# Designs tried in a protein design run: peptides against a protein of PDB entry 3OAK. Part 38

Target 1, 145 residues: chain A of PDB entry 3OAK
Amino acid sequence: DDLEQYLDEKILRLKDEMNIAAQLDIDTLNKRIETGDTSLIAMQKVKLLPKVVSVLSKANLADTILDNNLLQSVRIWLEPLPDGSLPSFEIQKSLFAALNDLPVKTEHLKESGLGRVVIFYTKSKRVEAQLARLAEKLIAEWTRP

## One batch from the design tools (peptide; made by RFdiffusion4, then SolubleMPNN)

Design b1_p14_2_s1 (from b1_p14_2, 6 letters changed)
Fold by OpenDDE base, seed 5:
Structure b1_p14_2_s1 (fold): chain B 145 residues (1-145), chain A 14 residues (1-14)
Amino acid sequence: as target 1 above (145 residues)
Amino acid sequence: DQEFREELRKLYEE
């Protein structure tokens, strides 16, 4: 099916772009730490966020998103940065909102590693309460019979 | 996968 192929390629491209953005931000922050150059700002994920949100919000892409393990890239975006800090509040908020509307199954959690990261957000003192609540909601949904 | 869900539950409750 031509449409299915197109959608697969679209999601896989986004997945790659997300991974690249994450790595570029990591590189930027590592360089900032190494050189002390405070002008180095990690902004690649933030720049790409609108596109990510747009894709994740489309109901017709849900199956393609899940089948291509885009959630692995979502997990990567949620992981702590080299300095131990978390991604921006907007990134967290947007991704958790998107996750709340996806029909995530056990197999998707296994192949993405997303479950452990979301659990982290339920426990971290650095996470805003509203997002911690969303994380808890997701964990409850993913662990119920 | 009941086993995996249980693992996540245990991890959450730690």
Scores: peptide ipSAE 0.408, ipTM 0.897, DockQ to the pose 0.933
Fold by OpenDDE base, seed 4:
Structure b1_p14_2_s1 (fold): chain B 145 residues (1-145), chain A 14 residues (1-14)
Amino acid sequence: as target 1 above (145 residues)
Amino acid sequence: DQEFREELRKLYEE
């Protein structure tokens, strides 16, 4: 199926872009810590976020997203940064909203590691209350019989 | 997968 292949490639490209953005931000922040140069700002994920949200919100891409383990990259984006901080509030909010509308199954959680990260957001004192509630909602949905 | 869901539940309750 030509369309299916096209969609797979599209999602895989986005996955790579997300991973690169995450690593660039990590590198930036590590250098900031190392050098003390406070002018170094990690913005790669934020710049890519609209594209990520656009893709995650498309119902017709759900299967492709899940089959290609894009959720692994979502997990990476949600992980704490080198300085111990969390990704921007907007990233958190957007991703949790998108996750809420995806038909995430156990197999996807296993292969992505997303479950553990979302649990972190239910417990972290650094997370805004509204996002902690969203995380709790996801965990409840994923653990229901 | 009930086993994995239980695992997540346990992690959540820690």
Scores: peptide ipSAE 0.387, ipTM 0.890, DockQ to the pose 0.917
Fold by OpenDDE base, seed 3:
Structure b1_p14_2_s1 (fold): chain B 145 residues (1-145), chain A 14 residues (1-14)
Amino acid sequence: as target 1 above (145 residues)
Amino acid sequence: DQEFREELRKLYEE
């Protein structure tokens, strides 16, 4: 119906914005590496984060979020950056918290690739202990028989 | 999908 269409369009727009933000940050960091210009700072994801968190926290959007594979964009945001660093602590914390409240199913993990990335966070020595625990909690929930 | 969950579990434990 009209509401469902509206919600789909809303989520798809956000998904596009997230993907663009990720690519812009990648471009910025690649240029930083190429030129040595340390004044180049990747901030597009950070700027968009409040909007992402707002959407992910809305229970009435959960089905739309999952059906449109927004988790693929979440996965992209969590991936290591060109310089080998991880996304900001705030991004990690916010996304893991949001994921914890979503009714993520196996099919969503398959189509997004999110599971493998979260496993990375359980094993990385560069991840804060607090966030590693959150990642472990998610893996435990997703692998529950 | 039990098969996928098992796959993910094994990946986590390796």
Scores: peptide ipSAE 0.403, ipTM 0.894, DockQ to the pose 0.933
Fold by OpenDDE base, seed 1:
Structure b1_p14_2_s1 (fold): chain B 145 residues (1-145), chain A 14 residues (1-14)
Amino acid sequence: as target 1 above (145 residues)
Amino acid sequence: DQEFREELRKLYEE
């Protein structure tokens, strides 16, 4: 199927871009810590966020997203940064909203590691209450028999 | 699948 192949390639490209963006931000913040240069700001994920949101919001891409383990890259984007901070509020909000609409199954959680990270957001005192509630909702849905 | 969901539940309750 030509369309299926096209969609797979699209998602895999985005996955690669997300991983690169995450690593670049990590590198920036590590350098900031090492040098004390406070002018170094991690902006790569923020720049790519609109594209990520656009893809995650399309119902016709759900199967392709899940089959290609894009959720692994989503997990990476949600992890704490080298300086101990969390990704921007907007990144958190956008990703949790998108996750809420995806038909995530246990197999996807296993291969992505997303479950553990979302649990972190239910427990962290640094997370905004509204996002903690979204994380709680996801965990409740994913742990249902 | 049930085992994994239970593991996740236990992790959440820690």
Scores: peptide ipSAE 0.399, ipTM 0.893, DockQ to the pose 0.962

Design b1_p14_2_s2 (from b1_p14_2, 6 letters changed)
Fold by OpenDDE base, seed 2:
Structure b1_p14_2_s2 (fold): chain B 145 residues (1-145), chain A 14 residues (1-14)
Amino acid sequence: as target 1 above (145 residues)
Amino acid sequence: DQEFREELLKEYLE
């Protein structure tokens, strides 16, 4: 119906925006490595983060989010960067918090690859303890019988 | 580049 189509388009547009932001940050960091210009800062994901959090927090969008595999873009945002760093503390914290309220099922974890990435955050010594605990909470919820 | 990201992810997950 009209509402369903509208919501699909909204989520798909955000998905594209997220993917573009991720790629632009990767490009920035690659250029930073190549040129040694330490003034180059990857900020595209941070700029878009409020919009992402807003969408992920809306209960009426949950089905559309999951059906359109927006979690794939969330996974991309959580992946390590070319310089070996992880996404900002704020990005990690905000996304983990938002994911906690979504009715994520096994099928969504598989099609997005999100489960594997979140497991990484539970194990990595480079992750802040606070965020590792949030990741553990997600894994516990997703693997609960 | 999704392939690049996947390779990078594998590196950090090992």
Scores: peptide ipSAE 0.051, ipTM 0.699, DockQ to the pose 0.062
Fold by OpenDDE base, seed 3:
Structure b1_p14_2_s2 (fold): chain B 145 residues (1-145), chain A 14 residues (1-14)
Amino acid sequence: as target 1 above (145 residues)
Amino acid sequence: DQEFREELLKEYLE
């Protein structure tokens, strides 16, 4: 219906914005490596983060979020950057918190690849203990018998 | 999905 179409368009626009933000940050960091200009800072994801969190927190958007594979863009945001570093603490914390409230099912994990990335955060020694615990909580929920 | 769960556990959690 009209409402469902409106919500689909809203989520798909955000998905595009997230993917663009991720690519722009990658481009910035690649340029930083190539030029040695340490003043180049990747900030596009951080700038968009409040909007992402706002959308992910809306109960009425949960089905639309999952049906349109927005979690693929969440996975992209969590992947290591060109210099090997991880996304900012704020991005990790906010996304893990938001994911905890979504009714994520196996099919969503398969189509997004999110499960494997979150497992990485449970094992990485570069991840803050607080965030590793949040990742562990998600994995436990997703893999419960 | 039991099959998927087992796959994840074998690959990353065992």
Scores: peptide ipSAE 0.033, ipTM 0.656, DockQ to the pose 0.636
Fold by OpenDDE base, seed 4:
Structure b1_p14_2_s2 (fold): chain B 145 residues (1-145), chain A 14 residues (1-14)
Amino acid sequence: as target 1 above (145 residues)
Amino acid sequence: DQEFREELLKEYLE
């Protein structure tokens, strides 16, 4: 119906914005590596984060979020950056918190690749302990019998 | 998909 289509378009627009933000940050850090200009700072995801969190927190958007594979963009945001660093502590914390309240199913993990990325956060020695625990909680929920 | 969950556990958690 009209509402469903409106919500689909809204989520797809956000998905595009997230993907663009991720690519811009990648480009910034690649240039930083290439030029040695340490003044180049990747800020696009951080700037967009409040909007992402706002959308992910809306219960009435859960089905639309999952049906449109927004979790693929969430996965992209969580991936390591060209300089070897991880996304900011705030991005990790906010996304893990938001994911905890979504009715994520196996099919969503498959089509997004999110499961394997979150497992990475449970295993990495450079991830803050607090965030590793949040990642572990998600994996436990997603893999429960 | 129980098989997928088991594969994740086997591959990454066990």
Scores: peptide ipSAE 0.033, ipTM 0.660, DockQ to the pose 0.670
Fold by OpenDDE base, seed 5:
Structure b1_p14_2_s2 (fold): chain B 145 residues (1-145), chain A 14 residues (1-14)
Amino acid sequence: as target 1 above (145 residues)
Amino acid sequence: DQEFREELLKEYLE
């Protein structure tokens, strides 16, 4: 199936781009900490976010997204950063919103590790209340019979 | 860096 192959490749490319963006931001922040250069700003994830949201919002890509474990990259984007901070408010909000519309199953949560990270967001005092509620909603949906 | 991520997860999620 040509379409299926095309969609797989599209998602896998995005997955790679997301992983690269995450690593670049990590590198930037590590260097910022090491050198004290306050001009170093981690912006790679934020820059790529519109593309990520666009892909996650397309219903015709849902199966491809889940089958290719794109959620692993989503999890990576949600992990804490070297300076102890969390990803930007916008990243959290956009990803939680997008995740809400995906038919995520237990198997996807296990292979991506996303469930554990989202649970963290329900409990952390560093997370904005609005986002904690979004995380709680996701957990509720994912744990339904 | 998977090792780094694992360390962060241990610190923040465990």
Scores: peptide ipSAE 0.051, ipTM 0.696, DockQ to the pose 0.060

Design b1_p14_2_s3 (from b1_p14_2, 7 letters changed)
Fold by OpenDDE base, seed 3:
Structure b1_p14_2_s3 (fold): chain B 145 residues (1-145), chain A 14 residues (1-14)
Amino acid sequence: as target 1 above (145 residues)
Amino acid sequence: DEEFREELRRLYEE
């Protein structure tokens, strides 16, 4: 119906925006490495984060989020950057919190690749303890028999 | 999908 179509379009637009933001940040950091220009700072994901959090927090959007594989874009946002660093603490914290409230199923993990990335966060020594614990909680929930 | 869940468990425990 009209509402479902409207919601699908909104989520797909956000998904596109997220992917663009991720790529722009990658491009910025690659250029920083190539040129040595330390004034180049990747800020696109951070700028878009409030909108992402707002959408992920809406219960009425959960099915639309999952059906359109927005979690693939969430996975992309959590991946290590060209300089070897991780996304900002705020991005990690916000996304893990949002994931904790979503009814994520096995099929969504498979199509997004999110499970493998979250496992990375349970093992990385560069991740803050509080976020590692949250990642562990997610893995525990997703792997329940 | 129990097979996939088991895969994640194995990855986590490695």
Scores: peptide ipSAE 0.457, ipTM 0.907, DockQ to the pose 0.897
Fold by OpenDDE base, seed 4:
Structure b1_p14_2_s3 (fold): chain B 145 residues (1-145), chain A 14 residues (1-14)
Amino acid sequence: as target 1 above (145 residues)
Amino acid sequence: DEEFREELRRLYEE
């Protein structure tokens, strides 16, 4: 199927872009720690966020998103940064909202590692209360009997 | 995968 192949390639390109953005932000913050230059700001994920949200919000891409393990890149974006900080509030909010509308199965959680990271957000005192509640909702849905 | 779901439940409850 030509359309299916096109969609696979589109999602794989986005996955690569997300991974690159995450690594660039990590590199920026590591350099900030090493040099003490507080003018260094990690903004690559924030710059790419609108594109990520646009793709994740499209119902016709759900199967392609899940089949290509895009959730692994979502997990990477949610992980703590080198300085111990968390990704921006907007990144957290947007990704949790998108996850809520995806038909995520246990197999997708297992292959992406997303489950463990979302559990972290349910327990961390550094997470805004409204986002902790969203994380709890997701865990409840994913672990239902 | 019930075993994996149980693992997540245990992690969540810790």
Scores: peptide ipSAE 0.450, ipTM 0.904, DockQ to the pose 0.890
Fold by OpenDDE base, seed 5:
Structure b1_p14_2_s3 (fold): chain B 145 residues (1-145), chain A 14 residues (1-14)
Amino acid sequence: as target 1 above (145 residues)
Amino acid sequence: DEEFREELRRLYEE
């Protein structure tokens, strides 16, 4: 119906925006590496984060979020950057918090690749302890029989 | 999908 179509379009637009933000940050960091210009700062994801958090926190959007594989874009945002660094602590914290409240199923993990990335966060020495614990909690919940 | 859950579990335990 009209509402369903509207919600789908809204989520798909956000998905595109997230993917673009991720790519722009990658481009910025690659240019920083190539030129040595330390004034180049990747901020596109940070700028978009409030909108992402707002959408992910809305219970009435959960089905639309999951059905349109927005979790693939969440996975992309959590991946290591070209310089080997991780996304900002705030991005990690916000996304893990949002994931904790979503009814994520195995089918969503498969189509998004999110499971593998979250496992990475349980093992990385660069991740803050509080976020590593949250990642472990998610993996435990997602792998329950 | 139990097979996939087992895969994730194995990856986590490595």
Scores: peptide ipSAE 0.458, ipTM 0.906, DockQ to the pose 0.898
Fold by OpenDDE base, seed 1:
Structure b1_p14_2_s3 (fold): chain B 145 residues (1-145), chain A 14 residues (1-14)
Amino acid sequence: as target 1 above (145 residues)
Amino acid sequence: DEEFREELRRLYEE
């Protein structure tokens, strides 16, 4: 119906915006590495984060989020950056909190690649302990028989 | 689906 179409379009637009933000940050950091210009700061994901959190927190959008593979963009946002660093603590914290409340199923993990990235967060020594615990909770939930 | 979950379990335990 009209509402379903509206919600699909909303999520697909956000997905596109997230992907663009991620790429812009990657480009910025690659340029920083190549030029040595330490004034180059990647801020596109951080700027978009409030909108992402707002959408992910809405229960009425859960099915639309999962059906349109928005989790692929979430996975992209969680991946290590060109300089080897991880996304900001705020991004990690917000996304893991949001993931904890979504009814993620195996099929969504398969099409998004999110499972492998979250496993990385359970093992990395660079991840804050509180976020590693959240990652472990998610993996335990997703891998239960 | 069970095979995929087992794959994730193996990755996690490595």
Scores: peptide ipSAE 0.462, ipTM 0.907, DockQ to the pose 0.903

Design b1_p14_3_s1 (from b1_p14_3, 6 letters changed)
Fold by OpenDDE base, seed 5:
Structure b1_p14_3_s1 (fold): chain B 145 residues (1-145), chain A 14 residues (1-14)
Amino acid sequence: as target 1 above (145 residues)
Amino acid sequence: SESGEYMQSLLEEA
């Protein structure tokens, strides 16, 4: 099926772009720590965020997103950074909102590691209350009998 | 730290 092939390639390209963006930001922050150059700012994820949000919001891409383990890249984007900080509020908000509309199953959580990082957000004292509540909602939905 | 605890959880699972 030509359409399915097109959609798979689209999602896989985005997945790769997300992983690259995350690594570039990590490299930037590590260099900042190493050199003390405070002018180094990690912005790759923020720059790519609109595209990520656009894709995650499309209902017709849900199956393709889940089948290609894009959630692994979502997990990576949510993880603590080298300096211990969290990704920007906007990234957190956008990704959690998108997750709320996806039909995530147990198998997707296992292959992506998403469950663990979302649990982290339910426990963190640094996370905004509204996002902590949303994280808790997701966990509750994913652990339903 | 919270981040450290998260990293620890990853290592313990591995």
Scores: peptide ipSAE 0.272, ipTM 0.822, DockQ to the pose 0.083
Fold by OpenDDE base, seed 3:
Structure b1_p14_3_s1 (fold): chain B 145 residues (1-145), chain A 14 residues (1-14)
Amino acid sequence: as target 1 above (145 residues)
Amino acid sequence: SESGEYMQSLLEEA
């Protein structure tokens, strides 16, 4: 119906925006590595983060979010960057918090690759303790019988 | 490195 179509279009548009932001940041950091220009700073994801958090927090969008594999874009945002660094603390914190309230199922983990990246965070010595705990909590929830 | 290991896992699945 009209509402379902509207919600799908909304989420798919955000998904596209997230993917573009991620790629722009990757391009920026690759250029930084190539040129040595330390003035190049990746800021596209940070700029879009408030909108992402707003959408992920809406209960009425949960089904649309999961059905359209928005979690793939969330996974992309969490992955290590070209220089080996992790996304900003704020991005990590915001996304893990948002994931905690979504009814994520095994099928969503498989199609998005989200499970693997969150496991990565549980093993990383660079992740802040509070975020490592959130990552562990998510893994525990997703691996329940 | 941690990041390298993760990246390697992605490439192996491709």
Scores: peptide ipSAE 0.270, ipTM 0.822, DockQ to the pose 0.079
Fold by OpenDDE base, seed 4:
Structure b1_p14_3_s1 (fold): chain B 145 residues (1-145), chain A 14 residues (1-14)
Amino acid sequence: as target 1 above (145 residues)
Amino acid sequence: SESGEYMQSLLEEA
C-alpha cells in the first residue's frame, strides 16, 4: 500500500545515504594514508548517525528496516576501516543499542553479514568493555537454542 | 532451537 511503499523508499534512501557516507569515510582515510595528511578526518558517518539512530529506534519501521536489508549498511558501518581502526565509539554504541531492540532473524543475519562483524566486536582487544558486552548480548540473543 | 543453532553456525562461519 501507499504507506508501505513510502516507508520502503524512506529506508532505501537512508540505506543509500549510509553506504555513501561509509564510502566517503573510506576514501578519506585512504587518502590520509596515501598522503600523510593528518588533517583529513572521516566524519561522514558521524554526521549521518543521528538520522540513522532516529530511524532504527522507530518500532514502526522495524519490518521495513529488516525487509530492505538496512542491516547490511549497519554491518558496513561497523566494519574495520582501511587504517585498521574501528568506527567511533559513538557509532558502535548507538548501533549496538539500536540492534538490541530489533527482531533480527536468521535470514537477516545471513543477508546482511551482521553476525560475523558483531562476533568480531566480542573478540577485539580494541573495543571498549561496555561495547563488547553489548556485542555479547546480541550474540547471545541471536544464538538462542 | 533450530533457528538458534543455525544462527550460531552462521556466526561461526569462516
Scores: peptide ipSAE 0.112, ipTM 0.731, DockQ to the pose 0.652; fails the geometry check
Fold by OpenDDE base, seed 1:
Structure b1_p14_3_s1 (fold): chain B 145 residues (1-145), chain A 14 residues (1-14)
Amino acid sequence: as target 1 above (145 residues)
Amino acid sequence: SESGEYMQSLLEEA
């Protein structure tokens, strides 16, 4: 129906915006590595973060978010960057918090790759303790009987 | 490195 179509389009637009933001940040960091210009700062994901959090927090969008594999873009945002660094603390914190409120199922983890990246965060020595605990909480919830 | 290990895991699953 009209509402379903509207919601699908909304999520797909955000998914596209997230993917573009991630790629632009990757391009910036690759150029920084190539040129040695330390003034190049990757800011696209951080700028878009409030919109992402707003959408992920809406209960009426949960099914649409999961059905359209928005979690793939969430996974992309959490992955290590070309220089080996991780996304900002705020991105990690906001996304883990938002994920905790979504009814994520095994099929969503497989099609998005989200499970693998969150496990990475549980093992990393660079991640803040509070975020490692959040990652562990998510894994526990997703693997419960 | 941790990042390298993560990337390796992706390649193994592909």
Scores: peptide ipSAE 0.270, ipTM 0.823, DockQ to the pose 0.062; fails the geometry check

Design b1_p14_3_s2 (from b1_p14_3, 7 letters changed)
Fold by OpenDDE base, seed 1:
Structure b1_p14_3_s2 (fold): chain B 145 residues (1-145), chain A 14 residues (1-14)
Amino acid sequence: as target 1 above (145 residues)
Amino acid sequence: MESGKFMQELLEEA
């Protein structure tokens, strides 16, 4: 199936791009901590965010997204940074919103580790209240009978 | 990252 192959390649390419963006930001922040150079700013994830949101919002990509474990890269983007800080407000908000419309199942949460990370966002005192509520909404949906 | 055992179990059972 040519269409399925095309969609797989599209998602896998994005997955790779997301992972690279995350690593580049980590490298930047590690260097910032090491050198004290506050002019070093991690912006790779923010730059790629519109593309990520666009893909996650496409209903016709849902199965491909889930089958290729793109949620693992989403989880990586949500993890704390080297300095202990969380990803930008916009990244959190956009990802939580996009996740709300995906037919996520238990198996996807397990293979990606996303479930555990989202639970963290419901409990952490460092998370903005409105984002914690979005995380809670996801947990409620995923644990609904 | 670690999550609460109870919440983790809920997610796995869903």
Scores: peptide ipSAE 0.037, ipTM 0.704, DockQ to the pose 0.132
Fold by OpenDDE base, seed 2:
Structure b1_p14_3_s2 (fold): chain B 145 residues (1-145), chain A 14 residues (1-14)
Amino acid sequence: as target 1 above (145 residues)
Amino acid sequence: MESGKFMQELLEEA
C-alpha cells in the first residue's frame, strides 16, 4: 500500500546515505594516509549517526529495516577502516544499542553479514572492553536457546 | 520463530 511503499523508499534512501557516508570517510582516511595531513578527519558517519539511530529506534520501521537489508549498511559502518582502526566509540556504542531492539532473525544476519562483524567485536584486542561486552550481549541474544 | 541453536551454528561458522 501507499504507506508501505513510502517506508520502503525512506529506508532505501537512508541505506544509500549510509553507504555514501562510509565511502566518503574511507576516501578521507585514504587521503590522510597518502598525504600525512592529520587535519583530515573522517566525520561523515558521525554526522549521519543521529539520523541512523533515530530510524533504528522506531518500532514501526522494524519490518521495513529488516526487509530492505539496512543491516548490511550497519555492517559496513562497523567494519575496520583503511588505517586498520575501528569506527568511533560513539558509532559502535550507538549501533550496538540500537541493534538490541530489533527482531533480528538468522536470515537477516546471513544476508547482511552482520553476525560475522559482531563476533569480531567480541574477540578483537582493538575493541574497548565496554563495547566488547555490548557485542557479546547481541551474540547471546541471537544465539539464545 | 527460529531456533537459537540454528542461530548459534550460523554465527560459529563465521
Scores: peptide ipSAE 0.039, ipTM 0.689, DockQ to the pose 0.476
Fold by OpenDDE base, seed 3:
Structure b1_p14_3_s2 (fold): chain B 145 residues (1-145), chain A 14 residues (1-14)
Amino acid sequence: as target 1 above (145 residues)
Amino acid sequence: MESGKFMQELLEEA
Protein backbone atom coordinates (compact mmCIF):
# COMPACT_ATOMS: atom_id res chain seq x y z
CA ASP B 1 0.00 0.00 0.00
CA ASP B 2 1.49 3.27 -1.16
CA LEU B 3 -0.15 5.35 1.55
CA GLU B 4 0.96 3.03 4.34
CA GLN B 5 4.51 3.10 3.05
CA TYR B 6 4.44 6.87 2.82
CA LEU B 7 3.20 7.23 6.39
CA ASP B 8 5.77 4.76 7.71
CA GLU B 9 8.57 6.65 6.04
CA LYS B 10 7.25 9.94 7.38
CA ILE B 11 7.20 8.71 10.97
CA LEU B 12 10.54 6.95 10.73
CA ARG B 13 12.16 10.11 9.41
CA LEU B 14 10.73 12.09 12.31
CA LYS B 15 11.90 9.44 14.75
CA ASP B 16 15.43 9.79 13.40
CA GLU B 17 15.23 13.56 13.63
CA MET B 18 14.03 13.38 17.21
CA ASN B 19 16.80 11.02 18.24
CA ILE B 20 19.40 13.21 16.58
CA ALA B 21 18.02 16.32 18.26
CA ALA B 22 18.14 14.64 21.66
CA GLN B 23 21.71 13.50 21.19
CA LEU B 24 22.85 16.89 19.96
CA ASP B 25 21.37 18.55 23.02
CA ILE B 26 23.05 16.01 25.27
CA ASP B 27 26.35 16.64 23.53
CA THR B 28 25.92 20.39 23.92
CA LEU B 29 25.20 20.18 27.62
CA ASN B 30 28.03 17.74 28.24
CA LYS B 31 30.39 20.12 26.49
CA ARG B 32 29.01 22.99 28.56
CA ILE B 33 29.79 21.06 31.73
CA GLU B 34 33.23 19.99 30.57
CA THR B 35 34.38 23.38 29.26
CA GLY B 36 32.46 25.75 31.48
CA ASP B 37 31.29 27.62 28.40
CA THR B 38 27.97 28.99 29.60
CA SER B 39 27.15 30.28 26.13
CA LEU B 40 26.40 26.73 25.00
CA ILE B 41 22.64 26.21 25.00
CA ALA B 42 20.78 23.08 23.98
CA MET B 43 18.10 24.10 21.49
CA GLN B 44 17.68 21.22 19.05
CA LYS B 45 14.65 19.62 20.68
CA VAL B 46 12.94 22.98 21.11
CA LYS B 47 13.48 23.76 17.44
CA LEU B 48 11.95 20.46 16.37
CA LEU B 49 9.11 20.50 18.90
CA PRO B 50 6.49 22.16 16.68
CA LYS B 51 6.93 19.48 14.04
CA VAL B 52 6.74 16.73 16.64
CA VAL B 53 3.53 18.14 18.10
CA SER B 54 2.04 18.57 14.66
CA VAL B 55 2.66 14.94 13.76
CA LEU B 56 1.45 13.61 17.10
CA SER B 57 -1.81 15.51 16.64
CA LYS B 58 -2.70 13.88 13.32
CA ALA B 59 -5.39 11.26 13.80
CA ASN B 60 -4.48 9.51 10.57
CA LEU B 61 -0.94 8.95 11.88
CA ALA B 62 -1.88 7.39 15.22
CA ASP B 63 -1.44 3.77 14.15
CA THR B 64 1.80 4.54 12.34
CA ILE B 65 3.12 6.45 15.34
CA LEU B 66 2.39 3.59 17.70
CA ASP B 67 3.47 0.79 15.35
CA ASN B 68 6.86 2.40 14.74
CA ASN B 69 7.47 3.06 18.45
CA LEU B 70 7.75 6.82 18.05
CA LEU B 71 6.88 6.91 21.74
CA GLN B 72 10.39 5.68 22.46
CA SER B 73 11.69 8.95 21.06
CA VAL B 74 9.10 10.82 23.10
CA ARG B 75 10.40 8.99 26.17
CA ILE B 76 13.96 9.95 25.30
CA TRP B 77 12.93 13.59 25.02
CA LEU B 78 11.44 13.45 28.51
CA GLU B 79 14.48 11.95 30.23
CA PRO B 80 16.68 14.10 32.50
CA LEU B 81 19.52 16.00 30.87
CA PRO B 82 23.26 15.72 31.64
CA ASP B 83 23.15 18.65 34.03
CA GLY B 84 20.45 16.89 36.02
CA SER B 85 17.69 19.19 34.84
CA LEU B 86 14.49 18.15 33.16
CA PRO B 87 13.48 19.10 29.62
CA SER B 88 12.03 22.57 29.20
CA PHE B 89 8.56 23.40 30.46
CA GLU B 90 7.37 23.78 26.89
CA ILE B 91 8.60 20.35 25.86
CA GLN B 92 6.92 18.71 28.84
CA LYS B 93 3.66 20.57 28.37
CA SER B 94 3.45 19.98 24.65
CA LEU B 95 4.28 16.30 24.82
CA PHE B 96 1.91 15.56 27.69
CA ALA B 97 -0.88 17.33 25.84
CA ALA B 98 -0.18 15.46 22.62
CA LEU B 99 0.01 12.10 24.36
CA ASN B 100 -3.43 12.63 25.82
CA ASP B 101 -5.05 12.23 22.41
CA LEU B 102 -3.24 9.06 21.34
CA PRO B 103 -4.82 5.64 21.81
CA VAL B 104 -1.85 4.40 23.83
CA LYS B 105 -2.04 0.80 25.05
CA THR B 106 -0.01 -1.14 27.59
CA GLU B 107 2.07 -2.76 24.87
CA HIS B 108 3.15 0.66 23.61
CA LEU B 109 4.09 1.78 27.10
CA LYS B 110 6.25 -1.29 27.58
CA GLU B 111 8.05 -1.16 24.25
CA SER B 112 8.78 2.55 24.61
CA GLY B 113 9.39 2.82 28.35
CA LEU B 114 7.10 5.82 28.38
CA GLY B 115 4.96 4.59 31.25
CA ARG B 116 7.84 4.57 33.69
CA VAL B 117 8.95 8.03 32.64
CA VAL B 118 5.51 9.56 33.02
CA ILE B 119 5.18 7.99 36.47
CA PHE B 120 8.47 9.69 37.28
CA TYR B 121 6.91 13.02 36.41
CA THR B 122 4.02 12.40 38.79
CA LYS B 123 6.45 11.87 41.67
CA SER B 124 9.35 14.21 40.93
CA LYS B 125 9.75 17.22 43.21
CA ARG B 126 11.36 19.09 40.32
CA VAL B 127 8.27 19.05 38.12
CA GLU B 128 5.92 22.01 37.98
CA ALA B 129 2.55 21.30 39.57
CA GLN B 130 0.71 22.01 36.34
CA LEU B 131 2.77 19.44 34.46
CA ALA B 132 2.57 16.89 37.25
CA ARG B 133 -1.21 17.06 36.90
CA LEU B 134 -0.96 16.41 33.18
CA ALA B 135 1.25 13.41 33.86
CA GLU B 136 -1.22 12.15 36.45
CA LYS B 137 -4.02 12.43 33.92
CA LEU B 138 -2.08 10.28 31.48
CA ILE B 139 -1.41 7.62 34.10
CA ALA B 140 -5.08 7.62 35.03
CA GLU B 141 -6.10 7.18 31.40
CA TRP B 142 -3.62 4.38 30.83
CA THR B 143 -4.55 2.46 33.96
CA ARG B 144 -8.32 2.83 34.02
CA PRO B 145 -10.48 -0.31 33.58
CA MET A 1 15.71 0.77 27.14
CA GLU A 2 16.33 3.40 29.78
CA SER A 3 19.79 4.82 30.26
CA GLY A 4 21.64 4.10 33.45
CA LYS A 5 21.63 7.79 34.20
CA PHE A 6 17.87 8.05 33.99
CA MET A 7 17.38 4.92 36.06
CA GLN A 8 19.55 6.37 38.78
CA GLU A 9 17.66 9.65 38.81
CA LEU A 10 14.35 7.83 38.87
CA LEU A 11 15.43 5.89 41.93
CA GLU A 12 16.56 9.06 43.64
CA GLU A 13 13.04 10.44 43.34
CA ALA A 14 11.58 7.36 45.08
Scores: peptide ipSAE 0.034, ipTM 0.671, DockQ to the pose 0.072
Fold by OpenDDE base, seed 4:
Structure b1_p14_3_s2 (fold): chain B 145 residues (1-145), chain A 14 residues (1-14)
Amino acid sequence: as target 1 above (145 residues)
Amino acid sequence: MESGKFMQELLEEA
């Protein structure tokens, strides 16, 4: 119906925006590496983060989020950057918190690749202890008997 | 319960 169509379009637009933001940040960091210009700072994801968190936190969008595989874009945002570093502390914290409230199922983890990435955060030596605990909490919830 | 088991298997394959 009209509402479902509206919500689908909303999520798909956000998904596109997230993917673009991720790519722009990658481009910025690649240029930083290539040129040595340390003034280049990747800020596109951080700028969009409040909107992402707002959408992920809305209960009425949960089905639309999961059905349109927005979690794929969340996974992309969590992947290591070109220089091997991880996304900002704020991005990790906000996304882990938002994911905790979503009714994520096996099929969503599979189609998005999110499960593998979150496990990475439980094992990586580069992850802050506080965020590793959040990742562990997600894994615990997803692996509950 | 089965869903949880499948999730665990999926995650262990990472």
Scores: peptide ipSAE 0.045, ipTM 0.691, DockQ to the pose 0.595

